# Peptides against a protein of PDB entry 5A53, part 152

Target 1, 230 residues: chain A of PDB entry 5A53
Amino acid sequence: LVENVKQALFIPGQSCNKNLHDIMVDLSALKKPDMKRFNRKNDIHPFEDMSPLEFFSEKNDCSLMVLMTSSKKRKNNMTFIRTFGYKIYDMIELMVADNFKLLSDFKKLTFTVGLKPMFTFQGAAFDTHPVYKQIKSLFLDFFRGESTDLQDVAGLQHVISMTIQGDFQDGEPLPNVLFRVYKLKSYKSDQGGKRLPRIELVEIGPRLDFKIGRIHTPSPDMVTEAHKKP

## One batch from the design tools (peptide; made by RFdiffusion4, then SolubleMPNN)

Design b2_p19_5_s4 (from b2_p19_5, 5 letters changed)
Fold by OpenDDE base, seed 2:
Structure b2_p19_5_s4 (fold): chain B 230 residues (1-230), chain A 19 residues (1-19)
Amino acid sequence: as target 1 above (230 residues)
Amino acid sequence: RIATKEELEALKKAVKEAL
């Protein structure tokens, strides 16, 4: 089954500022060509009313949305939304820390648009903790591109790295997720008679540290429907 | 060249070790 590539819609909220706009531009560049951006601010409060997002999902045929908002309490907030059948499946607020770096802060490297990234997840909680499982699922859905059965290693140009910043216990604040993007260069190396790939990773940006905010989880019925493989 | 599953796992490991 070739799953259709999920289309993303980036929406500047009413409180979207220059920094968020720049972050939006840079993060959305990683989703090209499967991305739309609104140029106008929209007054959307997804945790108060989800209906405008469902409308935008349907109207734009986008199952992924990112709302860019900023407030004193939720500075540089990226609300990531997934829809199923144009209904809200899940939402998560990821606030970008002030230490962010834009693509312009890195050496400009030529990259081919539309190549499938490799993902790396650092932290056991990505497989065990419900919030980090959602984040992992979200980013895989967001950036994995076309599910081709043929993973051409030669086509792997990018690595998206997500790291949980430190250990945590139950009841503690959830650590930030460190989002990093690298250009991958793979070389055939003959080390010790084993053809181990020699790799070089070059950070290309953006560099984002995500603070976790509010979450909306799918209803059991929607989980069942979304997992029905045709 | 289509990567073998083994080549892909080796690459993932190498990436993880380089991070």
Scores: peptide ipSAE 0.232, ipTM 0.814, DockQ to the pose 0.789
Fold by OpenDDE base, seed 5:
Structure b2_p19_5_s4 (fold): chain B 230 residues (1-230), chain A 19 residues (1-19)
Amino acid sequence: as target 1 above (230 residues)
Amino acid sequence: RIATKEELEALKKAVKEAL
């Protein structure tokens, strides 16, 4: 089954600043060619009224959206939205910590646009905890590209690493998610007749530490509908 | 060349170990 690549729309909110704009540009570069960006600020408050996002989803044929806002309470906030049938499926606020690095902070490496990244998730909570399961699902949906059964290893140029920053117990604040992007270099290593790939990872950016904010979860009915294989 | 499932798993392991 060739699943259609989900299209992303990046939306500057009214409170979008230069740092958020730069982060938006760099993060959205990883989603090329399947990305649109608005050049104008839009006054959208998704946790108060979701209807403008549903309208934008339909009008732009985008099932992924990212709203860029900043306030004292929610500094450098990226609200990630998914739609199903142009209706809001889920939302999550991910606030970028001040220690972020842009693509310009790393050595420029040539890469092919539109290649499918490899994902790595570090932390058991990505498989067990509802919030981190949503984050994992979201980022896989966001960057997975075409689901081809045939993964060309030659096409693996990027690794997206997501790490939960430390252990946590029930009732504790949720640790940040460390987002890292690497260029993958694979070398044929002939060690003892087993071709074990030798790899080199070079960080290419952006480097983002995400603080988790507000979440909207889908209704059980929407979960059922979204998981129906056509 | 399409990677074998084994090559992909080996690569994933190597990536995880290199992080």
Scores: peptide ipSAE 0.223, ipTM 0.806, DockQ to the pose 0.816
Fold by OpenDDE base, seed 3:
Structure b2_p19_5_s4 (fold): chain B 230 residues (1-230), chain A 19 residues (1-19)
Amino acid sequence: as target 1 above (230 residues)
Amino acid sequence: RIATKEELEALKKAVKEAL
């Protein structure tokens, strides 16, 4: 089954600032060509009224949306939204920490648009904890591109790394998620008859540390419908 | 060249060890 690549829409909210705009531009560059950006600010409050986002999903034929907002309580907030049948499936607030780095902060490397990233997840909670499972699912959906059974190793140009910042116990605040992007260089090393690939990773940006905010989880009925293979 | 599942897992391991 070749799944169609999900299209993303980036939306500046009314409180969007220059830093969030720059982050939006750099993160959306990783989603090219399957990305649209609004140039105008939109007054959207997704946890109060979801109807404007459902309208934009349908009008732009985008099943992925990112709303850029900032407030004293939720500074540098990226609300990630997924839709199914142009209805809200899930939402998560990910606030970018002040230590972020833009693509301009890294060495300019030639990047081929449209190549599939390799994903790496560090932290057991990505497989066990509901919130981190949602984050893992979201980022895989957002950046995986076309699902083809044929993974060409030669087409692996970059790595998206997501790391949970430290261990946590039940009832403790959820640690940040460290988002990193690397260019992958693979070398054939012939050591002792086992061809172990030697790799080099070069960080290319953006560098984002995400603080987890509010979450909207799908209804059981929507989960069932979204997992029905056509 | 199409990566085998084993080659992909070896690459993922090598990436995790390099991070």
Scores: peptide ipSAE 0.228, ipTM 0.810, DockQ to the pose 0.811
Fold by OpenDDE base, seed 1:
Structure b2_p19_5_s4 (fold): chain B 230 residues (1-230), chain A 19 residues (1-19)
Amino acid sequence: as target 1 above (230 residues)
Amino acid sequence: RIATKEELEALKKAVKEAL
Protein backbone atom coordinates (compact mmCIF):
# COMPACT_ATOMS: atom_id res chain seq x y z
CA LEU B 1 0.00 0.00 0.00
CA VAL B 2 1.54 3.27 -1.10
CA GLU B 3 0.17 5.59 1.54
CA ASN B 4 -0.44 8.95 -0.09
CA VAL B 5 1.56 11.75 1.48
CA LYS B 6 -0.66 13.61 3.92
CA GLN B 7 -1.16 17.26 3.02
CA ALA B 8 -0.84 19.95 5.68
CA LEU B 9 -2.78 23.20 5.97
CA PHE B 10 -1.33 26.02 8.07
CA ILE B 11 -3.97 28.43 9.36
CA PRO B 12 -3.20 31.77 11.01
CA GLY B 13 -5.71 32.33 13.80
CA GLN B 14 -7.08 35.75 14.66
CA SER B 15 -4.40 36.20 17.34
CA CYS B 16 -1.50 35.14 15.08
CA ASN B 17 1.47 37.48 15.59
CA LYS B 18 4.70 38.07 13.63
CA ASN B 19 6.70 35.52 15.64
CA LEU B 20 4.09 32.82 15.07
CA HIS B 21 3.94 33.72 11.40
CA ASP B 22 7.72 33.33 11.11
CA ILE B 23 7.58 30.00 12.99
CA MET B 24 4.76 28.88 10.69
CA VAL B 25 6.79 29.77 7.58
CA ASP B 26 9.88 27.94 8.80
CA LEU B 27 8.12 24.81 10.07
CA SER B 28 5.97 24.61 6.95
CA ALA B 29 9.10 24.82 4.77
CA LEU B 30 9.99 21.33 6.08
CA LYS B 31 6.62 20.06 4.79
CA LYS B 32 7.07 21.36 1.23
CA PRO B 33 5.75 20.51 -1.31
CA ASP B 34 2.89 18.92 0.69
CA MET B 35 1.79 22.11 2.41
CA LYS B 36 -0.74 24.92 2.01
CA ARG B 37 -0.88 28.16 3.98
CA PHE B 38 -3.71 30.59 4.40
CA ASN B 39 -2.70 34.22 4.01
CA ARG B 40 -5.71 35.52 5.95
CA LYS B 41 -6.41 35.20 9.63
CA ASN B 42 -9.32 32.96 10.59
CA ASP B 43 -11.22 33.16 13.86
CA ILE B 44 -11.17 29.47 14.86
CA HIS B 45 -11.49 28.02 18.34
CA PRO B 46 -11.03 24.27 17.81
CA PHE B 47 -11.75 23.23 21.41
CA GLU B 48 -15.08 25.10 21.26
CA ASP B 49 -16.17 24.31 17.70
CA MET B 50 -14.35 21.86 15.43
CA SER B 51 -16.70 22.27 12.43
CA PRO B 52 -14.67 25.02 10.66
CA LEU B 53 -11.58 22.78 10.72
CA GLU B 54 -13.52 19.83 9.31
CA PHE B 55 -14.76 22.14 6.55
CA PHE B 56 -11.20 23.30 5.76
CA SER B 57 -9.93 19.71 5.82
CA GLU B 58 -12.47 18.69 3.20
CA LYS B 59 -12.23 21.81 1.00
CA ASN B 60 -8.42 21.74 0.89
CA ASP B 61 -8.04 17.93 0.95
CA CYS B 62 -5.75 18.23 3.97
CA SER B 63 -5.72 15.62 6.73
CA LEU B 64 -3.19 17.66 8.72
CA MET B 65 -3.83 21.18 10.00
CA VAL B 66 -1.91 23.60 12.19
CA LEU B 67 -3.70 26.55 13.77
CA MET B 68 -1.46 29.44 14.87
CA THR B 69 -2.80 31.40 17.87
CA SER B 70 -1.37 33.41 20.76
CA SER B 71 -2.78 34.58 24.08
CA LYS B 72 -1.48 35.33 27.58
CA LYS B 73 -2.42 31.80 28.69
CA ARG B 74 -1.33 30.08 25.43
CA LYS B 75 1.51 32.10 23.93
CA ASN B 76 2.85 30.97 20.53
CA ASN B 77 0.33 28.14 20.38
CA MET B 78 0.40 25.68 17.51
CA THR B 79 -2.71 23.50 17.56
CA PHE B 80 -1.97 20.38 15.53
CA ILE B 81 -5.09 18.73 14.13
CA ARG B 82 -5.47 15.44 12.30
CA THR B 83 -8.59 14.41 10.43
CA PHE B 84 -9.84 11.07 9.24
CA GLY B 85 -12.53 11.15 6.57
CA TYR B 86 -12.48 14.94 7.05
CA LYS B 87 -13.63 14.47 10.68
CA ILE B 88 -11.45 15.49 13.62
CA TYR B 89 -9.34 12.53 14.73
CA ASP B 90 -7.13 14.22 17.32
CA MET B 91 -5.83 17.63 18.39
CA ILE B 92 -2.93 18.83 20.51
CA GLU B 93 -1.78 22.28 21.58
CA LEU B 94 1.99 22.76 21.41
CA MET B 95 3.15 26.16 22.64
CA VAL B 96 6.52 27.36 21.33
CA ALA B 97 8.79 28.66 24.09
CA ASP B 98 10.37 32.12 23.70
CA ASN B 99 13.85 30.64 23.12
CA PHE B 100 12.92 29.53 19.58
CA LYS B 101 15.34 29.89 16.67
CA LEU B 102 14.33 30.46 13.05
CA LEU B 103 16.02 29.11 9.92
CA SER B 104 17.65 32.54 9.52
CA ASP B 105 19.47 31.99 12.84
CA PHE B 106 21.37 29.03 11.34
CA LYS B 107 23.90 28.72 8.56
CA LYS B 108 21.99 28.52 5.29
CA LEU B 109 22.48 25.02 4.00
CA THR B 110 20.92 23.92 0.75
CA PHE B 111 18.51 21.05 1.23
CA THR B 112 16.48 19.14 -1.33
CA VAL B 113 12.75 19.70 -0.93
CA GLY B 114 10.67 16.54 -0.47
CA LEU B 115 13.32 14.26 1.05
CA LYS B 116 12.10 12.06 3.89
CA PRO B 117 13.49 12.93 7.30
CA MET B 118 14.88 10.39 9.70
CA PHE B 119 13.23 10.59 13.10
CA THR B 120 14.85 10.15 16.49
CA PHE B 121 12.86 10.12 19.72
CA GLN B 122 14.58 10.50 23.09
CA GLY B 123 12.57 9.57 26.18
CA ALA B 124 10.86 6.35 27.22
CA ALA B 125 7.53 8.17 27.58
CA PHE B 126 7.25 8.39 23.77
CA ASP B 127 6.43 4.67 23.85
CA THR B 128 4.47 4.45 27.13
CA HIS B 129 2.72 7.73 28.00
CA PRO B 130 -0.50 8.47 26.03
CA VAL B 131 0.29 12.14 25.38
CA TYR B 132 3.84 11.54 24.18
CA LYS B 133 2.66 8.57 22.11
CA GLN B 134 0.22 10.95 20.41
CA ILE B 135 3.01 13.50 19.80
CA LYS B 136 5.26 10.80 18.34
CA SER B 137 2.44 9.54 16.12
CA LEU B 138 1.56 13.08 15.03
CA PHE B 139 5.09 14.11 14.02
CA LEU B 140 5.77 10.84 12.23
CA ASP B 141 2.48 11.29 10.39
CA PHE B 142 3.19 14.96 9.68
CA PHE B 143 6.69 14.68 8.21
CA ARG B 144 6.90 11.14 6.88
CA GLY B 145 6.65 11.27 3.12
CA GLU B 146 5.34 8.54 0.84
CA SER B 147 5.72 5.08 2.37
CA THR B 148 8.31 3.61 0.03
CA ASP B 149 9.89 0.37 1.23
CA LEU B 150 13.12 1.54 -0.39
CA GLN B 151 14.63 4.18 1.84
CA ASP B 152 17.61 5.38 -0.15
CA VAL B 153 20.13 6.28 2.57
CA ALA B 154 21.69 8.65 0.04
CA GLY B 155 18.38 10.51 0.13
CA LEU B 156 18.41 10.92 3.92
CA GLN B 157 19.45 14.53 4.36
CA HIS B 158 17.41 15.48 7.41
CA VAL B 159 17.11 14.28 10.96
CA ILE B 160 14.21 15.42 13.09
CA SER B 161 15.03 14.93 16.76
CA MET B 162 12.36 15.03 19.45
CA THR B 163 13.46 14.91 23.09
CA ILE B 164 11.41 14.94 26.28
CA GLN B 165 13.02 17.57 28.51
CA GLY B 166 13.79 15.62 31.67
CA ASP B 167 12.07 13.00 33.78
CA PHE B 168 8.62 13.34 35.33
CA GLN B 169 6.32 11.44 37.66
CA ASP B 170 2.60 10.82 37.52
CA GLY B 171 0.64 13.97 38.34
CA GLU B 172 3.55 16.30 37.50
CA PRO B 173 3.42 18.81 34.63
CA LEU B 174 4.48 17.19 31.38
CA PRO B 175 8.01 18.20 30.32
CA ASN B 176 8.50 20.14 27.10
CA VAL B 177 9.33 18.40 23.84
CA LEU B 178 12.53 19.68 22.25
CA PHE B 179 12.18 19.79 18.47
CA ARG B 180 15.48 19.94 16.54
CA VAL B 181 16.29 19.60 12.85
CA TYR B 182 19.69 18.50 11.58
CA LYS B 183 21.30 18.06 8.21
CA LEU B 184 22.84 14.61 8.06
CA LYS B 185 26.24 14.17 6.47
CA SER B 186 27.15 10.53 6.08
CA TYR B 187 30.68 9.44 5.30
CA LYS B 188 31.63 5.94 4.28
CA SER B 189 34.18 4.96 6.90
CA ASP B 190 36.27 2.12 5.48
CA GLN B 191 37.74 1.39 8.91
CA GLY B 192 38.16 -2.36 9.56
CA GLY B 193 35.24 -4.61 8.58
CA LYS B 194 32.39 -2.97 10.52
CA ARG B 195 31.21 -0.30 8.09
CA LEU B 196 29.88 1.96 10.79
CA PRO B 197 28.83 5.03 8.84
CA ARG B 198 30.54 8.10 10.20
CA ILE B 199 27.95 10.83 10.47
CA GLU B 200 27.98 14.52 11.15
CA LEU B 201 24.88 16.41 12.25
CA VAL B 202 24.53 20.11 11.57
CA GLU B 203 21.57 21.91 13.12
CA ILE B 204 19.62 23.77 10.43
CA GLY B 205 16.50 24.86 12.35
CA PRO B 206 13.95 25.73 13.27
CA ARG B 207 14.63 25.11 16.96
CA LEU B 208 11.38 24.78 18.89
CA ASP B 209 10.70 23.83 22.51
CA PHE B 210 7.07 22.73 22.76
CA LYS B 211 5.04 23.13 25.92
CA ILE B 212 2.10 20.73 25.89
CA GLY B 213 -1.39 22.23 26.20
CA ARG B 214 -4.89 20.85 25.66
CA ILE B 215 -5.48 17.53 23.93
CA HIS B 216 -8.37 15.95 22.11
CA THR B 217 -8.05 12.17 21.80
CA PRO B 218 -9.85 10.10 19.17
CA SER B 219 -12.82 7.95 20.07
CA PRO B 220 -12.15 4.19 20.18
CA ASP B 221 -14.35 3.84 17.10
CA MET B 222 -12.29 6.36 15.13
CA VAL B 223 -9.08 4.61 16.19
CA THR B 224 -10.47 1.34 14.84
CA GLU B 225 -11.56 2.94 11.55
CA ALA B 226 -8.26 4.82 11.07
CA HIS B 227 -6.25 1.60 11.53
CA LYS B 228 -8.37 -0.40 9.11
CA LYS B 229 -6.13 -0.94 6.15
CA PRO B 230 -8.26 -0.73 3.07
CA ARG A 1 22.25 2.51 -3.25
CA ILE A 2 19.24 1.40 -1.26
CA ALA A 3 20.30 0.76 2.31
CA THR A 4 19.51 -2.55 3.91
CA LYS A 5 17.35 -2.59 7.04
CA GLU A 6 20.53 -3.25 9.01
CA GLU A 7 22.31 -0.25 7.48
CA LEU A 8 19.32 1.92 8.34
CA GLU A 9 19.33 0.68 11.94
CA ALA A 10 23.07 1.30 12.18
CA LEU A 11 22.53 4.82 10.85
CA LYS A 12 19.74 5.45 13.39
CA LYS A 13 22.05 4.25 16.15
CA ALA A 14 24.88 6.47 14.93
CA VAL A 15 22.48 9.44 14.81
CA LYS A 16 21.35 8.78 18.38
CA GLU A 17 24.96 8.54 19.54
CA ALA A 18 25.83 11.82 17.79
CA LEU A 19 22.97 13.79 19.40
Scores: peptide ipSAE 0.194, ipTM 0.793, DockQ to the pose 0.806

Design b2_p19_6_s1 (from b2_p19_6, 11 letters changed)
Fold by OpenDDE base, seed 2:
Structure b2_p19_6_s1 (fold): chain B 230 residues (1-230), chain A 19 residues (1-19)
Amino acid sequence: as target 1 above (230 residues)
Amino acid sequence: MVLASKELLEHIQKQVAAL
């Protein structure tokens, strides 16, 4: 079963500002061509009423949504939403720290649209802690693109790196997640008849440090339904 | 131009070599 590529909808909230708009443009560029953006602000409060998001999911045939909002308490907030059967599966608030960098802050490199990124996750909590497991699952789901059987290293252009910023103990505030995007440069090295690839990574942006906010987790029933093979 | 850390490069190299 070739899983259909999940479509993403980017929604500016009523409190969306210029910085969030620029972040939205840059992050959504990595999801082309499987991305829609609203050009108008929408008054949506997903942790108060999820119904407008379910409506947009169905109307736009998008199982991924990102709501852009900003307040004093939740500055530069990207709410990532996933739906299953056009119903809310999960949500997570990821607030972008003020030290962000846009694509324009990096050297422009040629980019081929539609290539599947490689992911790297740094931090044991991505495999053990429920919140970081959700973040890992979300970003894999968001940017994984087409399941081409071509694990062709030749088609690998981009690396998305996600790092947990430091260690933490139970009951401590969850460390930020450092989001980085690199272009891969591969060089064939002929050493001793074994072609070992020499790999260099060039950061291309955007650079985002995510502070974790509110989370909505799926019901056990929805987890079971979402993992059923269609 | 910001290069990845040496550790990140080594990690990616290991992952790519395992593909």
Scores: peptide ipSAE 0.042, ipTM 0.658, DockQ to the pose 0.101
Fold by OpenDDE base, seed 5:
Formats: C-alpha cells, sequence, structure tokens
Structure b2_p19_6_s1 (fold): chain B 230 residues (1-230), chain A 19 residues (1-19)
C-alpha cells in the first residue's frame, strides 16, 4: 500500500518574526515538494479556536500544519497540527531555543530532494512516555515521505536525529528534544580486504532544540477512526 | 551539544547495515 504523502502547510502567525520565518523556510525545505507556505500572516490561536486550522486543512488539502508564533511566554513557537478528515487530530507546541542554526550556518551540501530520511530516536521515553510518543509519531508522519516498500538503502542520504536532552523523572519538566539533520557520506574503505563502506555523518541543518509546550490529544474514538482508514 | 557522537554513528551504521 503506497500511503499518499501527507502535505504540509506552514502558516505564519500574526507574531511571526524574521527568525521564525527563516526557521520555517529551512524546516519546510526538508518537506519539499510536499509543502505549501502562506505568505501572509494569519491571526490564529489554535488552543482557543481550532476552526480556522480545520478550514485551512480542507481548503489546501493539507493534513499537516505548522503555525509559527512568538510571544514572551512562547518564544519561537512551532505549533504542529495533524488533521484527520480535515478535523483536528492532535496538536503540539514545540518552541525553538535561541541556539538554533539555519542551513546557512552549515557547509552547503548538494542533496537530492524527495529522498526519504532515516530517523533515529535517542531516549527510551520515545516509546513509553505519551508526549514523546506523540512527538515520535508526528515527526515520522511529517517527514516519512512516500511509503515505498523498497527501503532503497542505496538512496539513503539523510538522517533525522531526535534526542531527548537528558534523563527525567515523573513530575519533572520534560527535557527538550534535540532535532538534528545529517547527510550520510559513504567512503570506500580498503581496510583488510573487507570493503565495508565507512559511513560518516555530516550535519547539514537546521539545528533545532525543541522545548515542549501545550498539547492537544485526540479522543479515543478519533484514534480508532484514524487507524481504521488506510 | 549532541553532535554525531561516536555512539550515534555506530547506531546509525548498525541500522544502515541491517537495512
Amino acid sequence: as target 1 above (230 residues)
Amino acid sequence: MVLASKELLEHIQKQVAAL
């Protein structure tokens, strides 16, 4: 079953600034060609009224949305939204820390657009903790691209790494998620007659440290419906 | 700063080798 590639819509909020715009441009470049961007700012408050996002989901045929907002309380906030049947499925606020790096901060490397990234998740909580499970699911869904049954290992050029920043206990603030993008470089190694390709990772950006904000979780009924439709 | 640690590289190499 080839799942249709989910389309993403990037929405500048009213409070979108230059830094958020630059982050939006760089992150959305990883979603090409399956990405749309609004050029106009939109006054959207998704945790107060979700209706404008449902309207945009339907009008643009986008099941993924990212709202770019910034305030004193929620600086560099990327609200990631998923829809199912153009209704809000889930939402999560991920605030980009000030130490972010843009693609321009890294050595320009040629990359083929549309190749599937490999994902790596570091931290047991990605499999056990509800919030990190949602983040894992979201990013897999966002960047997985076209589901081809053929994992063309030969075509693997990019790695998206997501790391939970440190250990935490119950009741402690949730650690940041470190988002990193690498290009795989394969070298022919002549070591000892076994031509094992030496693989090196080169960071290509963007580099984003995500602070977790507000979350909207789907109802159990919506989860069941979303899993029933292929 | 989680640079590509040797551990991350080894993990990715292991995953890529298993693909």
Scores: peptide ipSAE 0.051, ipTM 0.665, DockQ to the pose 0.078
Fold by OpenDDE base, seed 1:
Structure b2_p19_6_s1 (fold): chain B 230 residues (1-230), chain A 19 residues (1-19)
Amino acid sequence: as target 1 above (230 residues)
Amino acid sequence: MVLASKELLEHIQKQVAAL
């Protein structure tokens, strides 16, 4: 089964500001060509009423949505939504810290649109803690292009790195997730007959530190349905 | 020696962890 590439819809909320717009533009550039953006602000409160998002999911054939909102309590908030059968599967609020960097803050590097990024996850909690497992699943799902069996390493251009910022114990506030994007530069190393390709990573942006907010988890029934391979 | 895809991924992961 060629899993169809999931389409993403970026939605500016009523409280969307210039910074969030710029973040939206830069993050969505990594999802091209499988991305749509609304040009108008929409008054959506997903933790109060999910129905508008389900409607947009169906109308736009997008199983991924990102709502851009900002308030005093939830500054630079990106609500990531996934749908299954155009019904809300899960949601997570990820608030971008003020130390963010845009693509314009980095050296402009030409990149090919539509190349599948490699992911790296740093922190054991990505495999053990339910919230970080959801984040890992979400970002893999968001940026996974077509499952071409050929992980043609020759086609790897980007690395998305996600790091949990420090250790934490049960009951402590969840550390931020550091989102970084690198371009792979491969150099032919002619050192001593071992053609070990020298790989260098160059940060290209955006640089986002995500503070975790509210979460909606899928029902057990919806998890079962979503994992049913047709 | 073409690094196996796994070895390349591990190498990249080590570089990312060192950044």
Scores: peptide ipSAE 0.061, ipTM 0.682, DockQ to the pose 0.332
Fold by OpenDDE base, seed 4:
Structure b2_p19_6_s1 (fold): chain B 230 residues (1-230), chain A 19 residues (1-19)
Amino acid sequence: as target 1 above (230 residues)
Amino acid sequence: MVLASKELLEHIQKQVAAL
């Protein structure tokens, strides 16, 4: 089954600044060709009124959206939105920490557009904790590309790594998620018998540390509908 | 040039070996 690639729409909010714009450009470059960007700022408050986002989802045929906003309480905020049937499925605020690095901060490497990334998730909470499960699901949906049955390792160019920053207990603030992108270099290893390729990872950017903000979870009915295989 | 941590590299090597 070839799953249709989910299209992403990047939306500058009214409070979008230069840093958020640069982050938007760099993160959206990883989603090419399945990405649109608005050039104009839009006054959208998704946790107050979701209707404008549902309208944009339908009008642009995008099931993924990212709203770029910044305030004193929510600095460098990327609100990630998923839709199902052009209705809001879920939302999560991910605030980019000030220590971010852009693609220009790394050695320029040739990147083939449209190759499927490999994902790595570090932290048990990605499989157990509801919020981190949502983050894992979101980023897989966002960057997974075409589902081809041929996981041909020969086509693997880059790795997206997501790490939970430290351990936490119930009732503690949720640790940041460290987003990293690496180019994979494979070398033929002559080490005896098992031709395990020697792999080297080179960070290519962007480098983003995400602080978790507000969350909207799907209704039980929408979960059931979204899990119905067509 | 920033390389991955040794631990991350080992993790990826294990994942690629399982493919």
Scores: peptide ipSAE 0.047, ipTM 0.665, DockQ to the pose 0.101

Design b2_p19_6_s2 (from b2_p19_6, 9 letters changed)
Fold by OpenDDE base, seed 2:
Structure b2_p19_6_s2 (fold): chain B 230 residues (1-230), chain A 19 residues (1-19)
Amino acid sequence: as target 1 above (230 residues)
Amino acid sequence: MVLASKEFIDHVLQQVKEL
């Protein structure tokens, strides 16, 4: 089944600053051509009223949204939103730590736009803990392009790496998620033997450390309906 | 140029084989 590529809408909130704008530009560049960006600030508070986001989802035909806001309590906050049938499915706040790096901080490498990334998730909690399972699902859904069975190794240009920063116990604050992007370099071995190509990974940015904030989870009924439609 | 660790490259290589 070829799933339609999910479109993303990037929304600057009223409190969007220069750093968040730069992060928005760089992160949205990884979603090209399947992204839209608003140039105007919008006064949206998704945990108080979701209606403006549902309106934007429908009006722009986008099932993925990212709201950029900043406050003393929630500095450099990226609220990731998914919709199903233009209704809110889930939301998560991911706050970018001050140690972030932009694409301009890395060596510019030529790459083809629209190639599917590979993913790596480092930490057992990505498969066991509800919050990290949601983060894994979100980033797979956000950056997966068209589901083609033909994953030509030649089409594998990028690796998105997500790492949980350390171990944690029940009742402890959730560790940050380290977001890294690499370009894959494959070297053909000149020797006509079936030796695996030498692979090198070069970091290309952006580099983001995400602190987990507020979460909205779907109802059990919405989960069931979202899984019925391929 | 920031290179990934050898361990990370090996992990990616394993995933690429399974794709």
Scores: peptide ipSAE 0.143, ipTM 0.713, DockQ to the pose 0.071
Fold by OpenDDE base, seed 5:
Parts: structure tokens; C-alpha cells; sequence
Structure b2_p19_6_s2 (fold): chain B 230 residues (1-230), chain A 19 residues (1-19)
């Protein structure tokens, strides 16, 4: 079975600034080789008109898109879009907090392109709350692709960690999602004949704290069609 | 294709939760 790895398109919006561009470059590096980037700014407003994104999805054969915009109300906003049959499935705004770190802020480690990350999700709401379930689904879909039952560990290079920042009650503002990327470093410990590999996690970046913005949820019909595995 | 032991994966995931 050829895993149809979903292709991602990164789109700088009209309000894309240097910080968003740098974040886009660093985050998209984790999606290589299955990533395209536009070099030109595009005036797209997904929550007002989705048609341009559907057009770009089809034209570029990308079922994943990220629109980079910034305003006073929605600073450093990454709109994550998924399509099904080149139609909008879902959208979510994730605004990057000002405390972000780029790959350049971390120790450069050798990275093999095209290895699938492991994921960890911290917070019960990732399994119960509809918004955090969407975020979990999105990031798994974006960076892991289709889960083959075979975890190829030979390809285990990095871990993506997503943490809900604190507890919340119903009606409270949704806590930020802390996005962290770690490289797995294995050491051969030669101590005493039992090769217990010592594993160290080294943060490699980017470091992003996501504030949740606007959401578009799929229609029940699209959910049914998207879950029909061929 | 090297399959990690479940123990290896669990150990990695536990370390990530402790960070």
C-alpha cells in the first residue's frame, strides 16, 4: 500500500510579516519533502470566502494548507486548512504567541528529511473536547500522515509534543497548545552487557505556543465521506 | 524496518511527558 502522504501548501497572506515567514519556513521544514510554499503574498480571507483555497488545493494537489496572516486582533495567525476532494473539510486559526523560538535558536542537529515524527499529546481534552480533538487530528494528519500499523522505528528521529496549557472549565477561554519538537538521541550504554539504549530528547524547534482562534467544522456528510476508507 | 520494542516507545513517550 503506497501511503498517500498528504501534501501541504504554505501560503503567505497579504499581512504576512518577517516573523510569520520565519515560522512558516521552520514549521514547513518538518513537512519536507511533502510541502510547497508560495513565494508571493496572496489576499485570502478563508472565513469570508473559502473558494480561493479550494482552487489552490486542486491546482497544487494539496489537501493541507496553512495561511500566514497577522493583524492586531489575530497576531501571527496560522490558519490550518484541510480539504477533502478539494473542498474545505475543516479550518482552525492558531495564533503563535510572541515567545516563539526558531530553529536558529536551538543547537543545530543533523536531520534526515522525510522521517515520520512520533507524537505525544498532553491533556485529556485532546480526546474529549471537540476543538482539541480537531487539533490532534490535524497535527497527526499534517506531520504523520496515514498511520500504518507498522511504526517504522528505524525512522524514529523526532518527537512532536503538544500540550494543553493548564486546566479549563466549560465556558472558559481555551488554553493555548504548546508545540514542541524534540530530536531523539540514542546512546549505546555499554554498561554491563544489557544494551539498554539511553535515550535523550533534545529540543530542536520551532517552539510555538498556539492560541486558538476561529474554527470551521466539517459537515456531517463530509465527516462520513472522509472516514470511508477505500 | 526496525520495529522498536513497545518498551522503547513507552520510555521515549514517558520522557517527553516529563519535559
Amino acid sequence: as target 1 above (230 residues)
Amino acid sequence: MVLASKEFIDHVLQQVKEL
Scores: peptide ipSAE 0.026, ipTM 0.635, DockQ to the pose 0.592
Fold by OpenDDE base, seed 1:
Structure b2_p19_6_s2 (fold): chain B 230 residues (1-230), chain A 19 residues (1-19)
Amino acid sequence: as target 1 above (230 residues)
Amino acid sequence: MVLASKEFIDHVLQQVKEL
């Protein structure tokens, strides 16, 4: 099976600042080699007009896009967009909290580009709540792409951890999603009998706490079409 | 290249949950 790795396009919006640029650089580094970045700011308002994003999706052959914008209401906003057939499938605003850490804030660890991350999702809502289900789906789609054979376990280099920050009830504000990236270090444990390698996890960054913003959900028709295996 | 067993993956994932 030829792995159809989804390409990502990172777009600085008109309000993109240095912090957002740095976040964009660091997050996009995890998507290498399957990412493009625009160097120029683009005036895009995806919840007002989606047509520029559809145009960029088609022109760049990218089914994943991230728009970097910032305002007083939506500070450090990463709008994640997915397309299907170069049409908008879904969108979600994820605002990075001010407590973020960049890759430079961690001990520089080399990682091999192009290795698939493992994922862990902490919080029952990732399986039950529609918004968190979308986030889970998005991040799996963004960083893992299409499920290749689990045989690539030999390439386990890093883990992306996503945690819902606390419990919530219906009608309450949705808790933040804590995004963490760990490098897996395996050591040969020569200690007795069962040669289970000792594993150490080292945080490598970036560290992002995502506040959930606006969401665009796919139409039922687009859901059906997107899940049709060719 | 140590093929990580499913058990190894599960162990890693468990450790990540405890962080």
Scores: peptide ipSAE 0.027, ipTM 0.636, DockQ to the pose 0.531
Fold by OpenDDE base, seed 3:
Structure b2_p19_6_s2 (fold): chain B 230 residues (1-230), chain A 19 residues (1-19)
Amino acid sequence: as target 1 above (230 residues)
Amino acid sequence: MVLASKEFIDHVLQQVKEL
């Protein structure tokens, strides 16, 4: 089953600033060609009223949305939204720390559009903790692209790395998620032996440290419906 | 078409964890 690649819509909120705009441009470049961006600011408050996002999901045929907002309490906030049947499935606020790096801060490497990223998740909580499970699911869903059974190595040029920043106990604030993007360089070993090719990873950006904010979880009924293969 | 072996993918992912 070739699942149709999920389309993403990037939405500047009313409080979107230059830094958030630059982050939006760079992160959305990793989702090309399956991405749309609004050029106009929209006054959307998804945790107060979700109806404008459901309308945009349907009108643009986008099951993924990212709202860019900034306030004193929620600086550089990226709200990631998923829809199912153009209804809100889940939402998560991810606030970008001030130490971010843009694509322009790294050596410009040519990449082919349509390359499938590899993923790595560092931290046991990505498989055990509900919030980090949602983050893992979201980023896999956002960037995985076309599921083809054929892992062509020639198509595997990028690695998306997500790391939980340190250990935490119950009742402690949730650690940040470190988002990193690498280009894979494979060198043929000139020595005719069965040696694994030498691999070099080069960071290409953007570099984002995400602080976790508010979360909306799906109803049990929507979970059951979304897991029904058509 | 070069198929990535599981071992190749695991080797890449291990190097990412060491960064």
Scores: peptide ipSAE 0.039, ipTM 0.662, DockQ to the pose 0.670

